Peptides against a protein of PDB entry 5ZK1. Designs and how they scored, part 34

Target 1, 52 residues: chain A of PDB entry 5ZK1
Amino acid sequence: KREVRLMKNREAARECRRKKKEYVKCLENRVAVLENQNKTLIEELKALKDLY
Target 2, 52 residues: chain A of PDB entry 5ZK1 as posed
Amino acid sequence: KREVRLMKNREAARESRRKKKEYVKCLENRVAVLENQNKTLIEELKALKDLY

## One batch from the design tools (peptide; made by RFdiffusion4, then SolubleMPNN)

Design b2_p18_8_s3 (from b2_p18_8, 9 letters changed)
Fold by OpenDDE base, seed 2:
Structure b2_p18_8_s3 (fold): chain B 52 residues (1-52), chain A 18 residues (1-18)
Amino acid sequence: as target 1 above (52 residues)
Amino acid sequence: SSFEKTLQELEEQKKKLL
């Protein structure tokens, strides 16, 4: 009984770490896209302002 | 999974913006 509980806890901890790593990777990719979009929009706004 | 699809879409979007 104790060994089965320890095994299940180790499996749950591995799965929790896996899910956290995947979630962080998703956030990092989303941040990189948003940062590039924001940079482009700021550059476009500057270019439009420099025309007037 | 739905997550793997969303991750692939974000990687493709990132590749188009670089």
Scores: peptide ipSAE 0.025, ipTM 0.492, DockQ to the pose 0.039
Fold by OpenDDE base, seed 3:
Structure b2_p18_8_s3 (fold): chain B 52 residues (1-52), chain A 18 residues (1-18)
Amino acid sequence: as target 1 above (52 residues)
Amino acid sequence: SSFEKTLQELEEQKKKLL
């Protein structure tokens, strides 16, 4: 039936938008973690250089 | 999924860094 195909397409489009939003959120969280780690490593490297 | 596991691990790592 046409209605069942339209329903399944709407569900697939919702799921595609959900997965895209989750992927962007994952990248944003990964960037924030890596930026924090890089900041800490740069601070540790500065502190180590200030000892010599 | 492997993606949902990675997302959960990153959310847990973010909580440990705050």
Scores: peptide ipSAE 0.025, ipTM 0.499, DockQ to the pose 0.039
Fold by OpenDDE base, seed 1:
Structure b2_p18_8_s3 (fold): chain B 52 residues (1-52), chain A 18 residues (1-18)
Amino acid sequence: as target 1 above (52 residues)
Amino acid sequence: SSFEKTLQELEEQKKKLL
């Protein structure tokens, strides 16, 4: 009984760390996409202002 | 999962923008 509970807790802790790492990676990718989109939109807005 | 799909879509969008 004790060993099975310790095994399940170690599995749950491994899975929790995995999910947290994946979530951070998702946020980092989303930030990189939004930063690049914002940079592009700022460059397009500058190019439009330089035409007028 | 819905999360894995969203992560894959963001990784694909990142590759199209970089």
Scores: peptide ipSAE 0.025, ipTM 0.496, DockQ to the pose 0.041
Fold by OpenDDE base, seed 4:
Order: structure tokens, then C-alpha cells, then sequence
Structure b2_p18_8_s3 (fold): chain B 52 residues (1-52), chain A 18 residues (1-18)
């Protein structure tokens, strides 16, 4: 009985670490896209401001 | 994926602000 509980806890801890790694990777990709979009928008706004 | 949905939502939000 104790060994089965320890095995299930180890499995749950592995799954928790996997889900956390996937969530962080999703956030990193979202940040990289937003940073690139913001850079482009700032460059477009500067180019428009330099025309007026 | 959950990421692709998030990108679509952000692109739709961008289109509503322009």
C-alpha cells in the first residue's frame, strides 16, 4: 500500500512538471510574438510621424 | 493548439483597434 501511494505521487509530480514546462513555453512564444508586433507597430508609428 | 487560439484572439483584437 505505501509503495503504490509513493508511485502515484511520483507520477503526479512528473505530470505537474510537464504541464508547467508546456505552459512556460506557451508564454515564451506569446511574449516573442507580442514583442515583434510591438516593434513593428512602433516602427510604423515612427515612419508615419516622420512624414508629418 | 491553445497557443494558436491565443494568437487568433490577439490578431482579432489588433484588427478591432485599427
Amino acid sequence: as target 1 above (52 residues)
Amino acid sequence: SSFEKTLQELEEQKKKLL
Scores: peptide ipSAE 0.025, ipTM 0.429, DockQ to the pose 0.081

Design b2_p18_8_s4 (from b2_p18_8, 12 letters changed)
Fold by OpenDDE base, seed 5:
Structure b2_p18_8_s4 (fold): chain B 52 residues (1-52), chain A 18 residues (1-18)
Amino acid sequence: as target 1 above (52 residues)
Amino acid sequence: SSFQKQLEELKKEKEKLL
């Protein structure tokens, strides 16, 4: 039936948008963690170089 | 951090050797 196909398409479109939002949030969190780790490692390397 | 503590110990050891 046409109505059942339209319902399933609307559900699939909602699920696709949800998955995209979750993926972006996962990437943003990973970027923030890596930026903080990189900053810390650069500061530690500078402090070690300034010691010698 | 643990690294900062170790670095401050190494600084103090270096200062005692100069």
Scores: peptide ipSAE 0.100, ipTM 0.724, DockQ to the pose 0.115
Fold by OpenDDE base, seed 3:
Structure b2_p18_8_s4 (fold): chain B 52 residues (1-52), chain A 18 residues (1-18)
Amino acid sequence: as target 1 above (52 residues)
Amino acid sequence: SSFQKQLEELKKEKEKLL
């Protein structure tokens, strides 16, 4: 039936948007963690270079 | 942090040697 195909297409489109949103959120969280780690390592390396 | 404490100890040790 045409209606069942349209329903399945709407469900697939909702699931595609959900997966994309979750993937972007995972990347944003990973970037924030790496930026904070790099900032800390740069500050530690600077502080060691200012000591010697 | 533990690193910051160790760094302040090393700075104080350097200051005593100069």
Scores: peptide ipSAE 0.106, ipTM 0.721, DockQ to the pose 0.102
Fold by OpenDDE base, seed 1:
Structure b2_p18_8_s4 (fold): chain B 52 residues (1-52), chain A 18 residues (1-18)
Amino acid sequence: as target 1 above (52 residues)
Amino acid sequence: SSFQKQLEELKKEKEKLL
C-alpha cells in the first residue's frame, strides 16, 4: 500500500536525522575535551618555558 | 592543580638561587 511506504520512508528519514544529530554531538563533545586538554598542556608548556 | 603547586615550588627555589 502507498501509505505504508510513505510511513516507512518518514520513519527512516527521522532515524537518519537522529543518528546524524547523535554523531555530531559525539564529535562536539570529543572536540571540547581535546581543546581543553590542549589548552592545559599549552599553558603548562608556557609556564615551564617561562621558568627556564 | 598539582602541576601548578610544583611550578610555584620550582619558582621559589629558582628565586633562592639568584
Scores: peptide ipSAE 0.106, ipTM 0.728, DockQ to the pose 0.097
Fold by OpenDDE base, seed 4:
Parts: structure tokens; sequence; C-alpha cells
Structure b2_p18_8_s4 (fold): chain B 52 residues (1-52), chain A 18 residues (1-18)
């Protein structure tokens, strides 16, 4: 009984760490895309403001 | 980019109107 509980706890802890790593990677990718889009929009707005 | 081409066209149009 005790060994089975310790095994299940080790499995749950491995799965929790995996899910956290995947979530962080998803956020990092979303931040990189948004930063690039924001940079492009700022450059376009500046170029329009320098035109008018 | 497409935007840069449109911007250069608008700059040339502005320069012709001054």
Amino acid sequence: as target 1 above (52 residues)
Amino acid sequence: SSFQKQLEELKKEKEKLL
C-alpha cells in the first residue's frame, strides 16, 4: 500500500512538471509573437506620422 | 513589405503636391 502511494505521487509530480513546462513554452511563444507585432505596428505608425 | 511600397507611393504623391 505505501509503495503504490509513493509511485502515484512521483507520477503526478512528473505530470505536473511536464504541464508547467508546456504552459511556460506556450506563453514564451505568445510573448515573442506579440512583441514582434507590436514593434511592426509602432514602426508603421511612426512612418505614417512622419508622412502627415 | 506591401505597407512600405504603399508608404513610398504616398511620399511621392505628397512630394508632387508641394
Scores: peptide ipSAE 0.101, ipTM 0.724, DockQ to the pose 0.102

## One batch from the design tools (peptide; made by RFdiffusion4, then SolubleMPNN)

Design b2_p19_1_s1 (from b2_p19_1, 10 letters changed)
Fold by OpenDDE base, seed 2:
Structure b2_p19_1_s1 (fold): chain B 52 residues (1-52), chain A 19 residues (1-19)
Amino acid sequence: as target 1 above (52 residues)
Amino acid sequence: MKKLQEELKKLEEKLEELK
């Protein structure tokens, strides 16, 4: 029936949007971790340069 | 849908700049 195909398409579209939102959240978390690591490494490199 | 694709692209660009 046409209605069952439209229901399955709506479910697949909801799941596709959920997976995209989870992927964006994974990238946001990875960027935040790398920005913090980069900041710490720059501060450590500055402290080492101010010692010599 | 466009906003989430634009946000994804910006995060992928930032991730490449931080490697």
Scores: peptide ipSAE 0.026, ipTM 0.596, DockQ to the pose 0.048
Fold by OpenDDE base, seed 4:
Structure b2_p19_1_s1 (fold): chain B 52 residues (1-52), chain A 19 residues (1-19)
Amino acid sequence: as target 1 above (52 residues)
Amino acid sequence: MKKLQEELKKLEEKLEELK
């Protein structure tokens, strides 16, 4: 009984670490996309303001 | 473990600033 509980706990801890790493990677990608979009929009707004 | 939680927190803060 003890060994099976320790095995299940190790598996749950591995899965928890995997899910956290995937979530961090999703946030990194979202931040990189939003930073790029924001930069492009600022450059477009500047180009429009320099025309008037 | 602490490093991954600190990185997660920083990315969540940056994501909120970009909305």
Scores: peptide ipSAE 0.026, ipTM 0.587, DockQ to the pose 0.049
Fold by OpenDDE base, seed 5:
Structure b2_p19_1_s1 (fold): chain B 52 residues (1-52), chain A 19 residues (1-19)
Amino acid sequence: as target 1 above (52 residues)
Amino acid sequence: MKKLQEELKKLEEKLEELK
């Protein structure tokens, strides 16, 4: 039936957009964590270098 | 659709620079 194929395509397109948004959000969170860790490590390395 | 692909590419590039 054509109607069932169109319904399944609309569902698959909604699910594909949902998964892409979740993946982008996971990447944004990983970037934010790594940027913060890198900043902290640079500040700690600077404080250690300023001690010696 | 293009905007979300461009944003995804920029985040993947930033993740590679932070490794």
Scores: peptide ipSAE 0.026, ipTM 0.597, DockQ to the pose 0.048
Fold by OpenDDE base, seed 3:
Parts: C-alpha cells; structure tokens; sequence
Structure b2_p19_1_s1 (fold): chain B 52 residues (1-52), chain A 19 residues (1-19)
C-alpha cells in the first residue's frame, strides 16, 4: 500500500510539472505575439505621425 | 520547482504590462 501511494504521488508530481511547463510555454508564446503586435502598432503609429 | 514558479511569475507580470 505505501509504495503504490508513493508511485501515484510521483506520477501526480510529474503531471503537475508537465502542466506547469505547458502553461509557461503558452504564456511565452502569448508574450511573443503581444510584443510583436505592439512593435507593429508602434511602427504603424510612427508611419502615420511621419505622414502628418 | 522554484525556478519554474519564478519564470511563471515573470511571464504573468510581462503579460499584464502588455495589456
């Protein structure tokens, strides 16, 4: 009984780390997309400001 | 475990700064 509980806890801890790593990767991708969108919007705003 | 929590916190802070 104890060994099975320790095995299940090790599996749950591995799965928790996997889910956290996937969430971090999702946030990294979202930051990269938002940083690129913000850069594009700043460049567009600059081009509009240089036109007037 | 601490490193992944610190990285998560930094990315959440960056996402709030970009809204």
Amino acid sequence: as target 1 above (52 residues)
Amino acid sequence: MKKLQEELKKLEEKLEELK
Scores: peptide ipSAE 0.028, ipTM 0.598, DockQ to the pose 0.049

Design b2_p19_1_s3 (from b2_p19_1, 7 letters changed)
Fold by OpenDDE base, seed 1:
Structure b2_p19_1_s3 (fold): chain B 52 residues (1-52), chain A 19 residues (1-19)
Amino acid sequence: as target 1 above (52 residues)
Amino acid sequence: LEELKKKLEELDKKIKELE
């Protein structure tokens, strides 16, 4: 009985770490996309300002 | 003309908040 509980806890801890890594990677990708979009929009706004 | 100046000032504020 104790060994089965320890095995299930190790499996749950591995799955928790996997889900956390996937979530962090999703956030990192979203941040990189938003930073690039913001940079492009700021450059477009500067170019529009330099025309007027 | 005055509405275009206000829009330009709002854009300038937003640019400065993002730098």
Scores: peptide ipSAE 0.023, ipTM 0.472, DockQ to the pose 0.030
Fold by OpenDDE base, seed 2:
Structure b2_p19_1_s3 (fold): chain B 52 residues (1-52), chain A 19 residues (1-19)
Amino acid sequence: as target 1 above (52 residues)
Amino acid sequence: LEELKKKLEELDKKIKELE
């Protein structure tokens, strides 16, 4: 009984670490996309301003 | 003319807030 509980706890801890790593990677990818979109929009707004 | 100046000033504020 004790060994089975320790095995299940180790599996749950591995799954928790996996899910956390996937979530952080999803956030990092979303930040990189938003930073690039923001940079492009700022450059387009500057180029539009230089025309007037 | 005055409405275009106001829109340019609003865009300039937004550009400065994003830098």
Scores: peptide ipSAE 0.023, ipTM 0.467, DockQ to the pose 0.028
Fold by OpenDDE base, seed 4:
Structure b2_p19_1_s3 (fold): chain B 52 residues (1-52), chain A 19 residues (1-19)
Amino acid sequence: as target 1 above (52 residues)
Amino acid sequence: LEELKKKLEELDKKIKELE
């Protein structure tokens, strides 16, 4: 009984670390996309201003 | 009209702060 509880705890801790890594990667990808979109929109706004 | 001018001026300031 004790060994099975320790095994389940180790599995749960591995799964928590996996989920945290996937969540951080999802946030990093979202930040990179938003930063690139903001950069493009700022460059388009600058180009529009230089035409007027 | 005046609110649109103020928003444009605020965007222009933000663009200059990012140069």
Scores: peptide ipSAE 0.024, ipTM 0.435, DockQ to the pose 0.028
Fold by OpenDDE base, seed 3:
Structure b2_p19_1_s3 (fold): chain B 52 residues (1-52), chain A 19 residues (1-19)
Amino acid sequence: as target 1 above (52 residues)
Amino acid sequence: LEELKKKLEELDKKIKELE
């Protein structure tokens, strides 16, 4: 009984660390996409300003 | 005309805050 509880706790801790790593990677990818979109919008706004 | 100038100045400030 004790060994089975320790095994289940180790598995739950591995799964928690995996989910946290996947969530951080998703946030990093979203930040990189938003930074690139903002850069493009800033460049387009500058080009529009240089026409007036 | 003056409202368009103000909007352009507000956009310029936002651009500078994002750089």
Scores: peptide ipSAE 0.023, ipTM 0.462, DockQ to the pose 0.029

Design b2_p19_2_s1 (from b2_p19_2, 9 letters changed)
Fold by OpenDDE base, seed 4:
Structure b2_p19_2_s1 (fold): chain B 52 residues (1-52), chain A 19 residues (1-19)
Amino acid sequence: as target 1 above (52 residues)
Amino acid sequence: ELEKKKKELEKLLEELKKL
């Protein structure tokens, strides 16, 4: 019984670390997309301002 | 370690939402 509980705890801790890594990767991807979108919009606004 | 990086990215996302 004790060994099975320790095994399940180790598995749960591995799964918790996996989920945290996936969440951080999702945040990294969202940041990269938003930074690129904002850069494009700022460049478009600048180009529009340079026409007038 | 991952918790520090998570908090940094969450802050950067909040800064990008204000623009």
Scores: peptide ipSAE 0.109, ipTM 0.706, DockQ to the pose 0.037
Fold by OpenDDE base, seed 2:
Structure b2_p19_2_s1 (fold): chain B 52 residues (1-52), chain A 19 residues (1-19)
Amino acid sequence: as target 1 above (52 residues)
Amino acid sequence: ELEKKKKELEKLLEELKKL
């Protein structure tokens, strides 16, 4: 009985670490997309301002 | 370690949403 509980706890801890890594990767991708969009919008606003 | 990086990225995401 004890060994089976320790095995299930180790599996749950591995799954929790996997889910945390996937969430961090999702945040990294979202930050990179928003930084690129923000850069493009700033460049477009600058080009528009330099035209008038 | 991952929790520190998560909090940093959540902060950056919130800063980018205000711009």
Scores: peptide ipSAE 0.118, ipTM 0.717, DockQ to the pose 0.037
Fold by OpenDDE base, seed 1:
Structure b2_p19_2_s1 (fold): chain B 52 residues (1-52), chain A 19 residues (1-19)
Amino acid sequence: as target 1 above (52 residues)
Amino acid sequence: ELEKKKKELEKLLEELKKL
């Protein structure tokens, strides 16, 4: 009984670390997309202001 | 380690949402 519980805990800890790594990668991708969108919007707003 | 990076990226996302 104890060894099976320790094995399941090691598997759950590996899965938790995998999910945390995937979530961090999702956040990195979202930051990169939002930084690019904000840059484009700032450039568009500057181009519109330079017309007036 | 991953928890520090997660908290940093969550802060950057919150800053980018305020702009």
Scores: peptide ipSAE 0.120, ipTM 0.717, DockQ to the pose 0.036
Fold by OpenDDE base, seed 5:
Structure b2_p19_2_s1 (fold): chain B 52 residues (1-52), chain A 19 residues (1-19)
Amino acid sequence: as target 1 above (52 residues)
Amino acid sequence: ELEKKKKELEKLLEELKKL
């Protein structure tokens, strides 16, 4: 049936958009954590260089 | 739209791994 194929295509397109949104959110969280860690390490390295 | 943002974040993640 054409209707069943169109329904399955709409469901697959919704699931593809959901998975893409979740992956982008995981990348955003990983970038924010790494940027904060790098900032902290650079600040600690500066404070260590200013002590010696 | 989401595909552009995905490619941008994948580039930023690769730059942060080289530091």
Scores: peptide ipSAE 0.119, ipTM 0.723, DockQ to the pose 0.037

Design b2_p19_2_s2 (from b2_p19_2, 9 letters changed)
Fold by OpenDDE base, seed 4:
Order: sequence, then structure tokens, then C-alpha cells
Structure b2_p19_2_s2 (fold): chain B 52 residues (1-52), chain A 19 residues (1-19)
Amino acid sequence: as target 1 above (52 residues)
Amino acid sequence: SLKERLEELKKLLEKLKEL
């Protein structure tokens, strides 16, 4: 049936868009964590250099 | 777009790993 194939294609396209949005959100969270870790390490290295 | 944002985030991740 043509209609069943069109329905399954619409469902697959919705699922593909959902997975892509979730993957971008995962990368955004990973970038934010690494930027914060690098900031903390730079501040700690500065504080150690200011003691000597 | 969501495609451009994905490419930008990949470039940021590579830069943050080289540090």
C-alpha cells in the first residue's frame, strides 16, 4: 500500500530529526563541560604561579 | 541551521582536545 509507505517515511524522518537534535544537545553539553574544566585549570595554574 | 551548529560544535570539540 502506497499510504503505509508514506506514513513509515514520515515517521522515519521525524525520528531522524529527533536523533540529530539529541546528538547536538550532547555535543553542546560536552563543549560546556570542557570549557569550564579548561577555565578552572587555567585559574588554578595562575593561582599557583602567583604563589612563587 | 542545525547542520551548521553541528559542524561548529565539532570544530570546538577538536580545539578543546588540543589544549
Scores: peptide ipSAE 0.159, ipTM 0.716, DockQ to the pose 0.036
Fold by OpenDDE base, seed 3:
Structure b2_p19_2_s2 (fold): chain B 52 residues (1-52), chain A 19 residues (1-19)
Amino acid sequence: as target 1 above (52 residues)
Amino acid sequence: SLKERLEELKKLLEKLKEL
């Protein structure tokens, strides 16, 4: 009984770490997308200002 | 750590929403 509980706890801890890593990766991807979008918008705004 | 990196990413996301 104890060993099975320890095995399940180790599995749950691995899954918790996996979910945290996946969440961080999702945020990293979102940051990269927003940084690229903001860069494009800044470049477009600059090009628009350079026309006036 | 993953906790520190998560907090950094949240701060970056907040800055990127203000633009």
Scores: peptide ipSAE 0.162, ipTM 0.715, DockQ to the pose 0.037
Fold by OpenDDE base, seed 2:
Structure b2_p19_2_s2 (fold): chain B 52 residues (1-52), chain A 19 residues (1-19)
Amino acid sequence: as target 1 above (52 residues)
Amino acid sequence: SLKERLEELKKLLEKLKEL
């Protein structure tokens, strides 16, 4: 009984670490996309202002 | 740590939504 509980706890801890790493990677990708979109919009706004 | 990096990314996301 004890060994099976320890095995299940180790598996749950591995899964929790995996899910946390995947969530951080999802946020990193979202930040990178938004930073790139923001950069493009700032460059477009600058080009529009330099036309007037 | 992965905890600190998570809080940094949340702060960056909130800052990028204010623009």
Scores: peptide ipSAE 0.158, ipTM 0.715, DockQ to the pose 0.037
Fold by OpenDDE base, seed 5:
Structure b2_p19_2_s2 (fold): chain B 52 residues (1-52), chain A 19 residues (1-19)
Amino acid sequence: as target 1 above (52 residues)
Amino acid sequence: SLKERLEELKKLLEKLKEL
C-alpha cells in the first residue's frame, strides 16, 4: 500500500510540473500577441497623428 | 525558475491591459 501511494504521488508531481510548464508557455504566447497588437496600434496612432 | 517566470508573465499581462 505505501509504495503504490508514493508512486501515485510521484506521477501527480510530474503531471503538476507539466501543467505548470504548459501554462507558462500559454502566457508567453499571450504576452507576445498583445505586445505585437499594442505595437501595431501605436504605429497606427502615430501615422494618424503624422497626417495633421 | 518556472515560478519566477510565471510571476514575470503575470506582471507583463497586467501592464499590457493598462494600455
Scores: peptide ipSAE 0.156, ipTM 0.717, DockQ to the pose 0.037

Design b2_p19_3_s1 (from b2_p19_3, 10 letters changed)
Fold by OpenDDE base, seed 2:
Structure b2_p19_3_s1 (fold): chain B 52 residues (1-52), chain A 19 residues (1-19)
Amino acid sequence: as target 1 above (52 residues)
Amino acid sequence: LKEKQEELEKLLEELKKLE
């Protein structure tokens, strides 16, 4: 009984660490996309300002 | 023209606050 509980706890801890790593990677990718989109929109707005 | 420049300047200032 004790060994089975320790095995299940180790498996749950591995899965928790995996999910946390995937969540952080998803946030990092979303930040990089938003930073690039903002940079492009600022450059487009500057180029439009220089035309008027 | 002037109103469009003022609109673009406001949008640029709002974007700078997000950086």
Scores: peptide ipSAE 0.018, ipTM 0.513, DockQ to the pose 0.058
Fold by OpenDDE base, seed 3:
Structure b2_p19_3_s1 (fold): chain B 52 residues (1-52), chain A 19 residues (1-19)
Amino acid sequence: as target 1 above (52 residues)
Amino acid sequence: LKEKQEELEKLLEELKKLE
């Protein structure tokens, strides 16, 4: 019984670390997309302002 | 994003049940 619990805990800890890494990567990708979108919108707003 | 947070919270709760 103890060895099976230790094996399951090691597997769950590996999966938790994997999922944490995937979550961080998802946040990094979302930040990069939002930063690029904000940059584009700021450039478009400047171009529109320079027409007036 | 919310779904990935909920998946992490579930895994943390599963880890606490194994302690």
Scores: peptide ipSAE 0.032, ipTM 0.519, DockQ to the pose 0.028
Fold by OpenDDE base, seed 1:
Structure b2_p19_3_s1 (fold): chain B 52 residues (1-52), chain A 19 residues (1-19)
Amino acid sequence: as target 1 above (52 residues)
Amino acid sequence: LKEKQEELEKLLEELKKLE
């Protein structure tokens, strides 16, 4: 009974670390996309303001 | 980030309507 509980806890801890790594990678990708879009929108906004 | 992007998108859309 104890060994089976320790095995299940090790499996749950591996799965938790996997999900955390996937979530961090998703956030990093989303930050990079939003930072690039924000930079482009600022450049377009400057180009439009320089016409007036 | 998202809120600032949405604000900039609105400002760009307003400026494009004045052209």
Scores: peptide ipSAE 0.020, ipTM 0.491, DockQ to the pose 0.049
Fold by OpenDDE base, seed 4:
Structure b2_p19_3_s1 (fold): chain B 52 residues (1-52), chain A 19 residues (1-19)
Amino acid sequence: as target 1 above (52 residues)
Amino acid sequence: LKEKQEELEKLLEELKKLE
């Protein structure tokens, strides 16, 4: 009984670390996309200002 | 139109301070 509980705890801890790593990767990808979108929009707004 | 242009100019100036 004790060994099975320790095994299940180790598995749950591995799964928690996996989910945290996936969540961080999703946030990093979202930040990179938003930073690139913002940069493009700023460049478009600068180009529009230089026309007027 | 003028108010939107002034709002865009303020946003551009704030963005230039973050670069």
Scores: peptide ipSAE 0.019, ipTM 0.482, DockQ to the pose 0.050

Design b2_p19_3_s3 (from b2_p19_3, 8 letters changed)
Fold by OpenDDE base, seed 4:
Structure b2_p19_3_s3 (fold): chain B 52 residues (1-52), chain A 19 residues (1-19)
Amino acid sequence: as target 1 above (52 residues)
Amino acid sequence: LEEKKKKLEELLEELKKLE
């Protein structure tokens, strides 16, 4: 009984670390996409300002 | 037209503070 509880705790801790790593990677990718979108929109707004 | 230009200039200045 004790060994099975320790095994399940180790598995749960591995899964928690995996989920945290995937969440951070998802946030990093979302930040990079938003930064690139913002940069493009700023460049488009600058180009629009130079036309008027 | 002038109000739209002014609003675009405000947005450009706010965006320059984030770079």
Scores: peptide ipSAE 0.024, ipTM 0.586, DockQ to the pose 0.052
Fold by OpenDDE base, seed 3:
Structure b2_p19_3_s3 (fold): chain B 52 residues (1-52), chain A 19 residues (1-19)
Amino acid sequence: as target 1 above (52 residues)
Amino acid sequence: LEEKKKKLEELLEELKKLE
């Protein structure tokens, strides 16, 4: 009985760490996409400003 | 034309604060 509870706790702790790592990776990817979109929009806005 | 230029400058300055 005790060993089965310790095994389930170790599995739950592994799953919690996995989910946290996946969430951080999703945030990092979203930041990189937004930074690239902002850079492109700034370049387009500069090109439009040079036209007027 | 000047109002559109001013709005474009405001948007450029807001985007630069996010970099």
Scores: peptide ipSAE 0.024, ipTM 0.610, DockQ to the pose 0.059
Fold by OpenDDE base, seed 2:
Structure b2_p19_3_s3 (fold): chain B 52 residues (1-52), chain A 19 residues (1-19)
Amino acid sequence: as target 1 above (52 residues)
Amino acid sequence: LEEKKKKLEELLEELKKLE
């Protein structure tokens, strides 16, 4: 009984670490996309400002 | 034109604070 509980706890801890890594990767990808979008919009706004 | 220029400058300054 004890060994089965320790096995299940180790499996749950591996799954929690996996889910955390996937969530962080999703946030990192979203940040990189938003940073690139903001950079492009700032460049477009600068180019538009230079026309007026 | 001046109001559009002013609004564009405000947006540029707001975006620059996010960098």
Scores: peptide ipSAE 0.025, ipTM 0.592, DockQ to the pose 0.059
Fold by OpenDDE base, seed 1:
Structure b2_p19_3_s3 (fold): chain B 52 residues (1-52), chain A 19 residues (1-19)
Amino acid sequence: as target 1 above (52 residues)
Amino acid sequence: LEEKKKKLEELLEELKKLE
């Protein structure tokens, strides 16, 4: 009985760490995409401002 | 032209607040 509870706790802790790592990676990828999009839009807006 | 320039300046200022 004790060993089965310890095994289930280790599995739950591994799954929690996996889900957290995946969530952080999804946020990092979203930030990198948004930063690149913002940079491009700022450059386009500067180029448009320099034409007028 | 001036109205478009003003809107562009407003958008540039909003983007600078996000950097």
Scores: peptide ipSAE 0.024, ipTM 0.594, DockQ to the pose 0.060

